# Designs tried in a protein design run: peptides against a protein of PDB entry 1EBD. Part 59

Target 1, 138 residues: chain A of PDB entry 1EBD
Amino acid sequence: KASYEGKVAAEAIAGHPSAVDYVAIPAVVFSDPECASVGYFEQQAKDEGIDVIAAKFPFAANGRALALNDTDGFLKLVVRKEDGVIIGAQIIGPNASDMIAELGLAIEAGMTAEDIALTIHAHPTLGEIAMEAAEVAL

## One batch from the design tools (peptide; made by RFdiffusion4, then SolubleMPNN)

Design b2_p17_7_s2
Fold by OpenDDE base, seed 1:
Structure b2_p17_7_s2 (fold): chain B 138 residues (1-138), chain A 17 residues (1-17)
Amino acid sequence: as target 1 above (138 residues)
Amino acid sequence: EEEKKKNRERLLALRKK
C-alpha cells in the first residue's frame, strides 16, 4: 500500500495524471509461519450478504511442503457462488508472502476458481496448493 | 475502516463475469 501510494505520488509530482485506487491490497505478516491475505475474508463476505464458498486446502497435503518438512497451515479461497469469481484468499504457511501474489492477480483480473484449477502448476511446488484449493471450490 | 470498506466495495463491483 505504501509503495503504491509512493508511486502515485511520484507520478503526480512528475506531472502525470494519477489517482489512488485501491482494489485488492495484499497484507503480509512475516511470522513463522507466514501469513498473507488479499481481498475478502469469508466472514466479511458473509456479513455483506455475499454467498461464498470457502475452499480450504492444507499444506500438510502439499508435496513440496512435505518435502520441506514445513506443513503447518493452509490456503483458503473465498469464492462468490454466483459466478465462481475469487474475491479473497488467505494463506498461512510456507512462502505465504510470495504466494499471495498469484491470488492477488487472480482477484484483480476477475478470475474464477475454475481458471485457477485449470492453470497448470509445476510439480512439486508450494504453488500447487492454489490449484488444489480451487478444485475444492468447484 | 472507511478506506477498508471502500476497498471492499471496489473489489466487489469490479469482479464480474
Scores: peptide ipSAE 0.027, ipTM 0.554, DockQ to the pose 0.096
Fold by OpenDDE base, seed 4:
Structure b2_p17_7_s2 (fold): chain B 138 residues (1-138), chain A 17 residues (1-17)
Amino acid sequence: as target 1 above (138 residues)
Amino acid sequence: EEEKKKNRERLLALRKK
Protein backbone atom coordinates (compact mmCIF):
# COMPACT_ATOMS: atom_id res chain seq x y z
CA LYS B 1 0.00 0.00 0.00
CA ALA B 2 0.95 3.64 -0.42
CA SER B 3 1.62 4.05 3.29
CA TYR B 4 4.29 1.38 3.17
CA GLU B 5 6.05 3.14 0.30
CA GLY B 6 6.10 6.35 2.27
CA LYS B 7 7.59 4.71 5.32
CA VAL B 8 10.44 3.26 3.28
CA ALA B 9 11.10 6.63 1.70
CA ALA B 10 11.15 8.39 5.06
CA GLU B 11 13.75 6.00 6.37
CA ALA B 12 15.92 6.50 3.30
CA ILE B 13 16.10 10.27 3.69
CA ALA B 14 16.78 10.18 7.42
CA GLY B 15 20.52 10.00 6.77
CA HIS B 16 20.82 13.06 4.56
CA PRO B 17 23.94 15.21 4.88
CA SER B 18 24.06 18.09 7.34
CA ALA B 19 23.74 21.58 5.99
CA VAL B 20 26.87 23.71 5.96
CA ASP B 21 26.04 27.02 4.32
CA TYR B 22 22.28 26.88 4.66
CA VAL B 23 20.27 26.25 7.79
CA ALA B 24 18.32 23.47 6.13
CA ILE B 25 18.71 21.42 2.97
CA PRO B 26 15.59 19.64 1.77
CA ALA B 27 15.53 15.98 0.86
CA VAL B 28 12.83 14.59 -1.39
CA VAL B 29 11.90 11.11 -2.51
CA PHE B 30 9.35 10.99 -5.30
CA SER B 31 7.66 7.86 -4.07
CA ASP B 32 3.96 7.20 -3.70
CA PRO B 33 3.20 8.87 -1.41
CA GLU B 34 5.96 11.43 -1.82
CA CYS B 35 8.31 11.94 1.07
CA ALA B 36 10.08 15.17 1.93
CA SER B 37 12.16 16.35 4.84
CA VAL B 38 14.03 19.45 5.89
CA GLY B 39 16.01 20.14 9.04
CA TYR B 40 15.87 17.97 12.12
CA PHE B 41 13.99 14.78 12.56
CA GLU B 42 12.39 14.46 15.97
CA GLN B 43 14.71 11.69 17.06
CA GLN B 44 17.79 13.57 15.84
CA ALA B 45 16.82 16.51 18.00
CA LYS B 46 16.19 14.28 20.99
CA ASP B 47 19.51 12.51 20.49
CA GLU B 48 21.22 15.88 20.67
CA GLY B 49 19.38 16.82 23.83
CA ILE B 50 17.06 19.34 22.21
CA ASP B 51 13.67 19.51 23.86
CA VAL B 52 11.16 19.53 21.02
CA ILE B 53 7.50 19.49 20.27
CA ALA B 54 6.66 17.09 17.49
CA ALA B 55 3.48 18.44 15.98
CA LYS B 56 1.84 15.97 13.64
CA PHE B 57 -1.19 16.56 11.47
CA PRO B 58 -2.65 13.89 9.18
CA PHE B 59 -3.70 14.42 5.59
CA ALA B 60 -6.84 12.50 6.53
CA ALA B 61 -7.92 15.66 8.32
CA ASN B 62 -7.01 18.02 5.47
CA GLY B 63 -9.90 19.32 3.40
CA ARG B 64 -8.10 19.27 0.06
CA ALA B 65 -6.68 15.81 0.66
CA LEU B 66 -10.18 14.57 1.43
CA ALA B 67 -11.52 16.18 -1.72
CA LEU B 68 -8.78 14.50 -3.75
CA ASN B 69 -9.36 11.17 -2.00
CA ASP B 70 -5.63 11.13 -1.27
CA THR B 71 -5.33 11.17 2.50
CA ASP B 72 -2.34 8.95 3.21
CA GLY B 73 0.37 10.37 5.38
CA PHE B 74 1.00 13.40 7.51
CA LEU B 75 3.04 16.49 8.12
CA LYS B 76 5.26 16.67 11.18
CA LEU B 77 6.81 19.86 12.50
CA VAL B 78 9.76 19.62 14.84
CA VAL B 79 9.64 22.69 17.03
CA ARG B 80 12.19 23.70 19.64
CA LYS B 81 10.19 23.93 22.84
CA GLU B 82 12.13 26.76 24.46
CA ASP B 83 11.31 29.36 21.82
CA GLY B 84 8.90 27.78 19.36
CA VAL B 85 11.39 27.93 16.48
CA ILE B 86 10.80 25.40 13.74
CA ILE B 87 13.91 23.27 13.38
CA GLY B 88 12.60 20.51 11.15
CA ALA B 89 9.72 19.22 9.11
CA GLN B 90 8.75 15.96 7.47
CA ILE B 91 5.95 15.38 5.00
CA ILE B 92 4.66 12.09 3.72
CA GLY B 93 1.73 12.59 1.42
CA PRO B 94 0.38 14.32 -1.65
CA ASN B 95 2.58 17.08 -3.08
CA ALA B 96 5.13 16.69 -0.27
CA SER B 97 7.97 17.50 -2.69
CA ASP B 98 6.62 21.00 -3.30
CA MET B 99 5.08 21.64 0.09
CA ILE B 100 8.41 21.20 1.85
CA ALA B 101 9.62 24.47 0.33
CA GLU B 102 7.42 26.58 2.59
CA LEU B 103 8.84 24.88 5.62
CA GLY B 104 12.38 25.12 4.32
CA LEU B 105 11.86 28.86 3.98
CA ALA B 106 10.43 29.04 7.47
CA ILE B 107 13.40 27.19 8.94
CA GLU B 108 15.94 29.28 7.03
CA ALA B 109 14.26 32.45 8.24
CA GLY B 110 14.16 31.28 11.86
CA MET B 111 10.39 31.35 12.00
CA THR B 112 8.30 29.97 14.82
CA ALA B 113 5.30 27.70 14.74
CA GLU B 114 3.28 30.79 15.58
CA ASP B 115 4.53 32.52 12.44
CA ILE B 116 3.19 29.69 10.31
CA ALA B 117 -0.01 29.35 12.32
CA LEU B 118 -0.75 33.04 11.84
CA THR B 119 -0.05 32.92 8.10
CA ILE B 120 -3.24 32.61 6.11
CA HIS B 121 -3.28 29.53 3.94
CA ALA B 122 -5.90 29.20 1.25
CA HIS B 123 -8.75 26.85 2.05
CA PRO B 124 -8.99 24.14 1.03
CA THR B 125 -5.40 23.40 0.02
CA LEU B 126 -2.87 20.72 0.78
CA GLY B 127 -0.52 23.43 2.00
CA GLU B 128 -3.00 24.31 4.71
CA ILE B 129 -1.72 21.27 6.57
CA ALA B 130 1.40 23.25 7.50
CA MET B 131 -0.76 25.78 9.27
CA GLU B 132 -2.70 23.03 11.01
CA ALA B 133 0.46 21.35 12.23
CA ALA B 134 1.79 24.69 13.42
CA GLU B 135 -1.37 25.22 15.43
CA VAL B 136 -0.84 21.85 17.07
CA ALA B 137 2.60 23.03 18.17
CA LEU B 138 1.21 26.08 19.99
CA GLU A 1 30.03 12.85 13.97
CA GLU A 2 31.30 15.51 16.33
CA GLU A 3 31.75 17.96 13.48
CA LYS A 4 28.21 17.31 12.33
CA LYS A 5 26.94 18.02 15.83
CA LYS A 6 28.86 21.28 16.02
CA ASN A 7 27.53 22.31 12.66
CA ARG A 8 23.97 21.56 13.72
CA GLU A 9 24.44 23.61 16.87
CA ARG A 10 25.77 26.50 14.83
CA LEU A 11 22.82 26.35 12.48
CA LEU A 12 20.35 26.20 15.37
CA ALA A 13 21.96 29.29 16.83
CA LEU A 14 21.47 31.08 13.53
CA ARG A 15 17.78 30.19 13.58
CA LYS A 16 17.22 31.64 17.02
CA LYS A 17 15.80 35.15 16.86
Scores: peptide ipSAE 0.025, ipTM 0.530, DockQ to the pose 0.110
Fold by OpenDDE base, seed 5:
Structure b2_p17_7_s2 (fold): chain B 138 residues (1-138), chain A 17 residues (1-17)
Amino acid sequence: as target 1 above (138 residues)
Amino acid sequence: EEEKKKNRERLLALRKK
């Protein structure tokens, strides 16, 4: 239920045109669950002819989310296949509004999914979901 | 490190479109 609402909210955000020059500008909706986005959406990348991997990892598989009994939603990384660079990220779930900052930094720095996958995240934390999604993208 | 630099340059080029 909550996961579905978050997905709808994220899709609504995706429908708004954004200037390419502002790819790294985060957008947050403080709903329940929270929605956050930075960079390209998957479809936006595809529309621009960018070959991407959309790597998704659910909060239901995150240890901290389970401990908090707040497992709705997911993190999605949009990764350019050519070089593994993260060009977008969406989070629907607990603490999405704060968690998006890591991914904004990653995008601004031109980091790859491998960079995130090889970054040790404290266990158990919600932030591990970024690492897990990055591993999916490999 | 050099590869990261290249990746950043590619990303920046993408933003200029």
Scores: peptide ipSAE 0.024, ipTM 0.594, DockQ to the pose 0.391
Fold by OpenDDE base, seed 3:
Structure b2_p17_7_s2 (fold): chain B 138 residues (1-138), chain A 17 residues (1-17)
Amino acid sequence: as target 1 above (138 residues)
Amino acid sequence: EEEKKKNRERLLALRKK
């Protein structure tokens, strides 16, 4: 079960994101579960008039998370509808602090959800959750 | 905050396909 600290951190991040000058600057909270974010939150994008898809996939459906008995949380991709470009990502769950790097790279490179979905991810790994979330956005 | 918003918009525009 998620700790009180993790819940509070997740709610604060989701409801009150800070403005940044550069899109792909990661932010991490080392709670249990860990919280990590890069780029736009869904509501930030909407407030700026960007039409987005918020694609979410739970760790409870990830094979490695199940094997580790650590299935709290999810990965969320914020995808611009116009062209499918990933403009933000949030992870609450196991190893979120390290896993956010793949998505930071994807955002900085201007990659689409399709690019991530069509990239082979090793099975079973925590990282393959990024591929699953990307497929939701297609 | 207005300057930050403009910078974000510029970066997103550069990444359009």
Scores: peptide ipSAE 0.023, ipTM 0.498, DockQ to the pose 0.110

Design b2_p17_7_s3
Fold by OpenDDE base, seed 3:
Structure b2_p17_7_s3 (fold): chain B 138 residues (1-138), chain A 17 residues (1-17)
Amino acid sequence: as target 1 above (138 residues)
Amino acid sequence: MERKEEARRELLERRRK
């Protein structure tokens, strides 16, 4: 947030057209396991009257997490039911702090769960869990 | 592109309320 607002302010001071136009601000806790979130939580979406699918996939089913012996936690996608657009994501588990960036991009670009499910992820990686959670939402 | 732009606009409009 602050770094992006600083860029917008610098562009405005330089006389360039700029606007604070962001949808998704990541929040990270560097605990063990790490916690990361972007966009809506499932309950926040429901409280605003948005009908959502909460698609969850566990790290215990991820091949890279198994190979690392670090299988605690999950990825959750919050998907708008009407059109399949991703509006939020939460990760508890290995490398959550870095992995949240892909999902932040997906939300900012108005991507669907299908867009993520059809994206080729490298095998075996922790990042494949985003694809697996997207497939659950279909 | 058009659908993604519309979805983005709707999310921004909801945050302004």
Scores: peptide ipSAE 0.018, ipTM 0.511, DockQ to the pose 0.691; fails the geometry check
Fold by OpenDDE base, seed 5:
Structure b2_p17_7_s3 (fold): chain B 138 residues (1-138), chain A 17 residues (1-17)
Amino acid sequence: as target 1 above (138 residues)
Amino acid sequence: MERKEEARRELLERRRK
């Protein structure tokens, strides 16, 4: 957030057209395990009257997490039921701080759970958990 | 949301060509 806002401000000062047009700002806590979030939490969506699917996949079922002996936590997708659009994601686990970027991109692009489920992720990777969670939402 | 849905549609159309 701050780095992006600083860039936009610098561009505006330089006389370039610049706009802050984002829907999803990532939040990261560099704990062990790491925590990351982007867009809606499930309860926030419900409180706004959005009917959602909360699709959860555990790192304990991810091949790379098993190989790294770091299997604590999960990925959760918050998917709008009406159209399958991803409106939020939470990650607790290994590399959550970097992995949230894919889901931030998905939300900013208006992608569905199907779009992620149909995207080939390298096997075995931690990132594959996003695909697995997306499949749960189908 | 609408512009993002349009962008998604355009992406899907490009993939189908």
Scores: peptide ipSAE 0.020, ipTM 0.551, DockQ to the pose 0.119
Fold by OpenDDE base, seed 4:
Structure b2_p17_7_s3 (fold): chain B 138 residues (1-138), chain A 17 residues (1-17)
Amino acid sequence: as target 1 above (138 residues)
Amino acid sequence: MERKEEARRELLERRRK
């Protein structure tokens, strides 16, 4: 957020057209385990009257997390039931701070859980958890 | 697993149409 706002401000000062236009802003807490979020939390979506699927997949079921002996936490996708569009994601676990970027891209691009589920993720990786959670949302 | 495999199969079948 702040870095991007700084870029927008610099472009505006330079006389270039620039706007802050995001669908979702990532938030990261560099704790152990890391916490990352983008878009809606499940409860926020519900409070706004959006009917959602909250698809959760644990790192304890991820092959890379098992191999690293770092299996605490989960990924949660918040998927709009009407059209399967991903409107939020939360990650608690290893590499959450970097992994949230894929889901930020998915939200900004208006991707569905189907789009992620049908994307080949490298095996074994922590990133496969996004695909696994997307498949839970189907 | 079985429900996931079924959902994946249905999705693959939709992409082939």
Scores: peptide ipSAE 0.017, ipTM 0.555, DockQ to the pose 0.029; fails the geometry check
Fold by OpenDDE base, seed 1:
Structure b2_p17_7_s3 (fold): chain B 138 residues (1-138), chain A 17 residues (1-17)
Amino acid sequence: as target 1 above (138 residues)
Amino acid sequence: MERKEEARRELLERRRK
């Protein structure tokens, strides 16, 4: 947040059009397991009247997480039902702080759950859980 | 929301080329 706001301020001072989009700003807690979030939480979307699917996939079912013996937590996608657009994501688990960047990119690009489900993720990787959660949303 | 939907349309158009 603060680093992004600093960039927006610098761009504004330089006379470039810049806007702060707080929906696309990731939040990370470097705990064990790590926690990361970007965009809407499921309840936040519901409170705003957005009809959503919350697609959840556990790290206990991810091949890389199993191989690392680090299977705590899950990935959750918050998907708008009307058009399948991803509007939020939460990760609790291994490498959540880095993995949230892919989902932040997907949200900012207006991607759907189908777009992620049809993207080949390397096997076995922790990042493959995004594809698995996207398939749950279909 | 509208900006993200526009970005999606542009992405789909790029994938069709």
Scores: peptide ipSAE 0.023, ipTM 0.574, DockQ to the pose 0.144

Design b2_p17_8_s1 (from b2_p17_8, 9 letters changed)
Fold by OpenDDE base, seed 4:
Structure b2_p17_8_s1 (fold): chain B 138 residues (1-138), chain A 17 residues (1-17)
Amino acid sequence: as target 1 above (138 residues)
Amino acid sequence: SVPREEALAKIKELAAR
């Protein structure tokens, strides 16, 4: 966020009109396991009166995570029940810091769980867990 | 620095909610 705001500010100062316009800001903790979040947590959505599906898929069921022997954690999608739109995502596990970007893009674009579920993810990859979690949300 | 175990536990708790 700060870097993005700094870029926008620098562009504005240089005479290029720009604005900070975003739906979701990712948060990353480079711990072991890594933690990443974008958009709503399930409880935040509920506190705002949004009916959500919390779709969770464990890395212990991901083929690449198993192959890497790094299976701690999960991916959670927070999906609005009304229209299936992804409004949040959390990842605890391997490569969470990079993997959150797919879900950030999905949220910013207003994509649904179905959109992710129908997106072919390479097998076996850690990223495939997003597809699996999306299928849980259907 | 990497978060302490207590901080990591709190993050996991938040993600579970």
Scores: peptide ipSAE 0.046, ipTM 0.678, DockQ to the pose 0.027
Fold by OpenDDE base, seed 5:
Structure b2_p17_8_s1 (fold): chain B 138 residues (1-138), chain A 17 residues (1-17)
Amino acid sequence: as target 1 above (138 residues)
Amino acid sequence: SVPREEALAKIKELAAR
């Protein structure tokens, strides 16, 4: 956030009018397991009257997580039912701090669960869990 | 959107489950 705001400010100072306009700010906790979130939580979306699908996929079912013997946690996508757009994501598990970036990009770009589900992820990787969770949302 | 501090609290809550 601060870096993004600094970039916008620099553009404005350089004579290019710009505003801080972002859809999602990631939050990360570098714990064990790591925790990360971007956009809406499921209950937050519901409280705002958004009809959502909460698609959850466990690291225990991820091939790379199994190979690493680090299978605690899950990825959750919060998907708006009306249009399939991803509006939030939470990750608790291995490499969550880095993995949240894909989902931050997806949310910022207004991507759908289908977009992620149809994106080929390298096998075996932790990142495949995003694709798997997206498939759950379909 | 939820404030950052509230988001962090919620993430920690989820991690405790």
Scores: peptide ipSAE 0.072, ipTM 0.691, DockQ to the pose 0.035
Fold by OpenDDE base, seed 1:
Structure b2_p17_8_s1 (fold): chain B 138 residues (1-138), chain A 17 residues (1-17)
Amino acid sequence: as target 1 above (138 residues)
Amino acid sequence: SVPREEALAKIKELAAR
């Protein structure tokens, strides 16, 4: 957020059109395991009256996580039932701090769980867990 | 959107589960 706002401010000072318009701000905790979130939490969506699917996939079922011997945690997608749009994501596990960026992009772009499920992820990678969680949401 | 500090607290809560 601060970095993005700084860029917008610099662009405005330079005479370029600029606006601070973002849907999702990532939050990261560099713990072991790492924790990351973007957009809605499941309970937050429910508290706002949004009907959601919470699709969860464990790192224990991810081929790369197994190869790394780092299988603690999961990825969770929060998907709006009305249209299948991803409105939030949480990752607890290996490389969560970097992996959240894909999901941030998906949320900002208004992508659906189907869009992620149909995106080819390299195998074996940690990132393919996003595809697996998206498939759970279908 | 949720406040940043609340989001961080929630992530930590999830990590403890």
Scores: peptide ipSAE 0.054, ipTM 0.683, DockQ to the pose 0.035
Fold by OpenDDE base, seed 3:
Formats: C-alpha cells, structure tokens, sequence
Structure b2_p17_8_s1 (fold): chain B 138 residues (1-138), chain A 17 residues (1-17)
C-alpha cells in the first residue's frame, strides 16, 4: 500500500493521472505460525450481501508441511458463488507471508477457484495447499 | 476496502480458532 501510494504520488507530480487501483491489499503478521490475508474475509463478504463459499484446507493434510513437521493452521479461500471468482484468502501456517502473494495475484487478476485448481503446483510443496483449497471450492 | 487494523484483528481471531 505505501509503495503503491508513493507511485501514485509520483505520477501526480509528473502531471499524469493514475488510473491504476488495487482490488486487494495484503496484511501479514510474522508470528509463529505466520498469518496472512488478502481481500475479503468470509464475514465481510456476507455483511456486504455477497454469497460466498469459504473453502478451507488444513496444513495437516499437506505433504510438505508433514515433511517439515510444521502442520499447524490452514488456508481459506473466499469464493463468490455466482461466478467462482476468488475475492479473498487467509493463510495461517508455514510460509504464509510469502504464499499470500499467489492469492493476491489471483484476486487482482479476477481469477476463479477453477483457475487455481487447474494450475499444477509442484509436489510436495506448501504452495500446493492453494490448489487443494481451490478444489474444495468447486 | 478493509481497514488494516480490522484485517489484523480478524487474522488474529482466525489464528485463535
């Protein structure tokens, strides 16, 4: 957000209007386990009258998390039911702070849960949990 | 948009579950 605001300010100083806006701003807490979020939480979407699927997948079922002996937490996708578009994501678990970027990209691009489910993730990886959660949403 | 402070509070709430 701060870096984005700096770019907008620089464009304004140069006399160019910035037409670029973000749909989602990531938030990260570097705790143990790490916590990260981007876009809507499930309840926020519901409060705005958006019918959503909250698809949750646990790190305890992720092969890489098991191999690392770091299986606390989950990934949650918030998916709009009408069109399957991902509108939010939360991660609590190993490498959440970096893994949230994939989901941020997906939200900004207007991607669906199907798009993520059809994206082959390397096996076994922590990132594979995004694909697994997307499959739950289908 | 979601205020940062509310987002952090919600993440912490999820972490406690």
Amino acid sequence: as target 1 above (138 residues)
Amino acid sequence: SVPREEALAKIKELAAR
Scores: peptide ipSAE 0.054, ipTM 0.683, DockQ to the pose 0.036

Design b2_p17_8_s2 (from b2_p17_8, 8 letters changed)
Fold by OpenDDE base, seed 1:
Structure b2_p17_8_s2 (fold): chain B 138 residues (1-138), chain A 17 residues (1-17)
Amino acid sequence: as target 1 above (138 residues)
Amino acid sequence: AVDREEALARIRELAAR
């Protein structure tokens, strides 16, 4: 598993010889709620013929979001079915602009949904929503 | 790499849901 993930990540990074083509360039909209994305959108992946799982988890089920009374929105992971590698993520909700960086790191590293699901997040935090969404993908 | 305009459009679509 890990050796294949490293190969896919290396091939994705190697795609163009003359630019540091980051696989994971984040996009952020500082609205209320905040919106962020990195990597593939679900429909984009499908249009390219990638079979994906779209794993969604709502902030309404996140303990920190509840404590903050800011529960609008969700996190969505776009996971390649073949190997469980995370290829995209979207966040609509509190702190989306900062939280997208964790998922950008995961995508750039070629991590799987299992890797995120097994990563211990502090409780209660907004960041736990990434772990919860990863569990949905398993 | 995702086109920036496409990414922004898609984020807005998600925010409307």
Scores: peptide ipSAE 0.587, ipTM 0.890, DockQ to the pose 0.050
Fold by OpenDDE base, seed 2:
Structure b2_p17_8_s2 (fold): chain B 138 residues (1-138), chain A 17 residues (1-17)
Amino acid sequence: as target 1 above (138 residues)
Amino acid sequence: AVDREEALARIRELAAR
C-alpha cells in the first residue's frame, strides 16, 4: 500500500496523472500459517449486492503442500457470477504472502476464473492451488 | 479506501476457522 501510493504520488508530481486503485492492494500477515488477502471478501461482495461464487480449495489436496508436509489452510477465490471476473482472493497456508501476487495481478488485469484455470502451472507447486480453485469456480 | 485494519481482522478471523 504505502509503496504503491508513493509511486502514484511520485508520478503525479512528475506530471503523470495516476489513480490509486485499492482493489488489488494485498494485505498480509506473516504468521504460521501465513495469511493473505486481495480484493473483496465474499461477505463484502454480498453486502455490496454483488452475486459471487466463493471457490475454496484446500492445501491438503495440493501435491506440493503434501510433499512439504505443510497442508494447513486453503485458497478462496471470490468470483463475480455475471462475468466470471475474479474480484477477490484469500489464502491461508504455506507461502500465502508470495502466492497472493498472482491473484493480485489477475484482479488488477480483470482476469476471469477461466483465465487462471487455463493457465498452465508448474507441477508440483503450491501455485497450482490457484488453478484448482479457479476450476472449482467454473 | 481499503481499511487495512479491517482486512487484517477478517484474515485473522478466517485463520481461526
Scores: peptide ipSAE 0.032, ipTM 0.653, DockQ to the pose 0.050
Fold by OpenDDE base, seed 4:
Structure b2_p17_8_s2 (fold): chain B 138 residues (1-138), chain A 17 residues (1-17)
Amino acid sequence: as target 1 above (138 residues)
Amino acid sequence: AVDREEALARIRELAAR
């Protein structure tokens, strides 16, 4: 957020029309395990009256996480039931700080869980967990 | 929209599980 807002401000000062246009601002905590979130939390969506599917996939079932011996945590997708659109994601686990960007992109683009499930992820990778969680949401 | 403080609080809760 701050870096992006700073860039927009700098571009505006330089005479280039620019606006802060974003739907999803990631939050990251560089802890062990790493933690990241973008968009809605499940309870937040429910409190706003959005009917959601919360799809979880554990890193303990991810081939790359197993190979790295770093299997703590999970990915959670928050999917709007009406249209299957991804409205939020949380990652607790290895490389959460980088992996959240794919889901940020998906939310910004208004993608569905089906879009992610049909996106071929390289096997075995940590990123494959996004595809697996999307499949759980279907 | 997710407030940053709310997001951080929720991340902390998730990390504690």
Scores: peptide ipSAE 0.565, ipTM 0.886, DockQ to the pose 0.036
Fold by OpenDDE base, seed 3:
Structure b2_p17_8_s2 (fold): chain B 138 residues (1-138), chain A 17 residues (1-17)
Amino acid sequence: as target 1 above (138 residues)
Amino acid sequence: AVDREEALARIRELAAR
């Protein structure tokens, strides 16, 4: 695990030093719906030759979003197929601007989709959608 | 910064929906 994190970091540093700086910085648009991103986009990862799973879960299937009558959009995880490590995340929907921080932490820590799927989120919450999207990636 | 490349081309065309 630690050796793999070192390899990914080394490959990122050796191949595209400017791309590593972009992975760590979240982006947010406070629109309706809100939009947020951290790390790789799916197509960006593919263009760099990374084989990825794009796991998507809709807010229309989230219990808290239903209770709030705010169900537009989805969460997307970009997961590297080789090792299940989360390398990117996008949220379009309610509370995207705050919820992106959890996924930013997960990416910076080198966590896998399994790590998120096994993390208990309070029910019902908007944040629970991260766990649901992680389960899709397994 | 939350406002770079127009929030990354509006979160890459709304996450390539």
Scores: peptide ipSAE 0.606, ipTM 0.895, DockQ to the pose 0.035

Design b2_p17_8_s3 (from b2_p17_8, 8 letters changed)
Fold by OpenDDE base, seed 4:
Structure b2_p17_8_s3 (fold): chain B 138 residues (1-138), chain A 17 residues (1-17)
Amino acid sequence: as target 1 above (138 residues)
Amino acid sequence: SVDREEALARIRELAAR
């Protein structure tokens, strides 16, 4: 947020307003485990009357997390039921701070859970958990 | 949209689970 706000402010001062309206600004906490979120939380979506699927996949079932002996936490996708569009994501676990970017991209692009499920992720990787969670949403 | 304070509060809740 601070870096983004600084960039937007600098661009505005320079007379080059950003033409990019970001829908999904990530929040990250560099704790142990790391925590990250982008877009809607499940309850937030429900409170706004959006019918959602909350697809959760644990790091304990991720091959790379197992190999690293770092299996605490999960990835959660918040998927709009009407059209399968991903509207939010939360990651509690290893490398959450970096992994949230893929999901931020997906949300900004209006991608569906199917789009991520059909995206081949290298095996074994932590990022593969996004594909696994997307498959849960189908 | 998600307010930053709300997001941080929710992340903390998730981390506590």
Scores: peptide ipSAE 0.559, ipTM 0.904, DockQ to the pose 0.037
Fold by OpenDDE base, seed 2:
Structure b2_p17_8_s3 (fold): chain B 138 residues (1-138), chain A 17 residues (1-17)
Amino acid sequence: as target 1 above (138 residues)
Amino acid sequence: SVDREEALARIRELAAR
């Protein structure tokens, strides 16, 4: 957040007007398991009157997580029902702090759950869980 | 920031479930 705000401020000072979009700013807790979030929580979207699909996929069903014997937690996508756009994501589990970046990119770019579902992820990886959760949202 | 603290609190609630 601070680094992103600092870049926006520097751009503004340099004569390049920019706005801070807080939707795509990740929050991370480097605990065990790691915790990460970007964009809307499901309840936050509902409280704002956004009709959403909350697609949840467990690390216990991910091939890489099984191979690592680290299967605690899940990935949750918050998808706007009207257009399938990803508006939030939460990850509790292995490598959540790095994996949130893909979803931050997707949210910033206005991507849909279908865009993620159709993106080929390497096998076996923890990152496949994003694809699996996106498929659940379809 | 207040927003960051609220986000972290909500993440912790998810982790506790």
Scores: peptide ipSAE 0.030, ipTM 0.629, DockQ to the pose 0.035
Fold by OpenDDE base, seed 3:
Structure b2_p17_8_s3 (fold): chain B 138 residues (1-138), chain A 17 residues (1-17)
Amino acid sequence: as target 1 above (138 residues)
Amino acid sequence: SVDREEALARIRELAAR
């Protein structure tokens, strides 16, 4: 995994040094529903020649969202196909502004979708949707 | 900044749906 982190860093440095700065900074819109993003968008990754999996999981399938009657939207993970590393994440839905931080940490740490899928999230919680989306990417 | 590029074109048009 350390070798993958080195590869990602080397590719970012060698190809697009200015793009690295934007990967680490989250963006949030406090609308209804809330929207948040960190790292690559799916189309951005494709435009840079990265083969990705875009794994989506809807809040309508999340137990906590159902209990709160707030089920609009989804979480999307952008996962590099060659090694399963998470390179981006978007959340449209309840608590997106707070939940994006977990995914930002995962991206900065060079984690894979498998790492998130194997992380136990409390049930039922909104944050559990990250684990569900990660499972879709496997 | 939260307000970058209109929150990145409203989270790239709501994550391209």
Scores: peptide ipSAE 0.597, ipTM 0.906, DockQ to the pose 0.035
Fold by OpenDDE base, seed 1:
Structure b2_p17_8_s3 (fold): chain B 138 residues (1-138), chain A 17 residues (1-17)
Amino acid sequence: as target 1 above (138 residues)
Amino acid sequence: SVDREEALARIRELAAR
């Protein structure tokens, strides 16, 4: 079931068939703070008729971000309501350029918000914010 | 190309929030 759902989500995200079989191509802006995205934006999903929840978690509530004194921004997950599959993610904040890869993997694999919420991240890390955002989506 | 530019524009919009 999950594998099939992942395939369907992947096909939807890919848009126009490019010769590149990649569904989840990240985009990164190396600003301060960094900005990154993979998969659907919330409004893009809505415009395509996908019923989504946008789950947002701020870096100001992340223990590692607090320790680094770098708490500006947030992570947003775009989750399909029907089955809880993650179809997009955006990160504005510290290490966004690297952290987007985990979410790209999750989207490519057709994972749900529950899958991410149940994935143990080391504490305290910036990466925990993905787990926290996934919990918001549940 | 076009899709990437649109994505980048959207990221910048998010950063402004």
Scores: peptide ipSAE 0.593, ipTM 0.906, DockQ to the pose 0.035

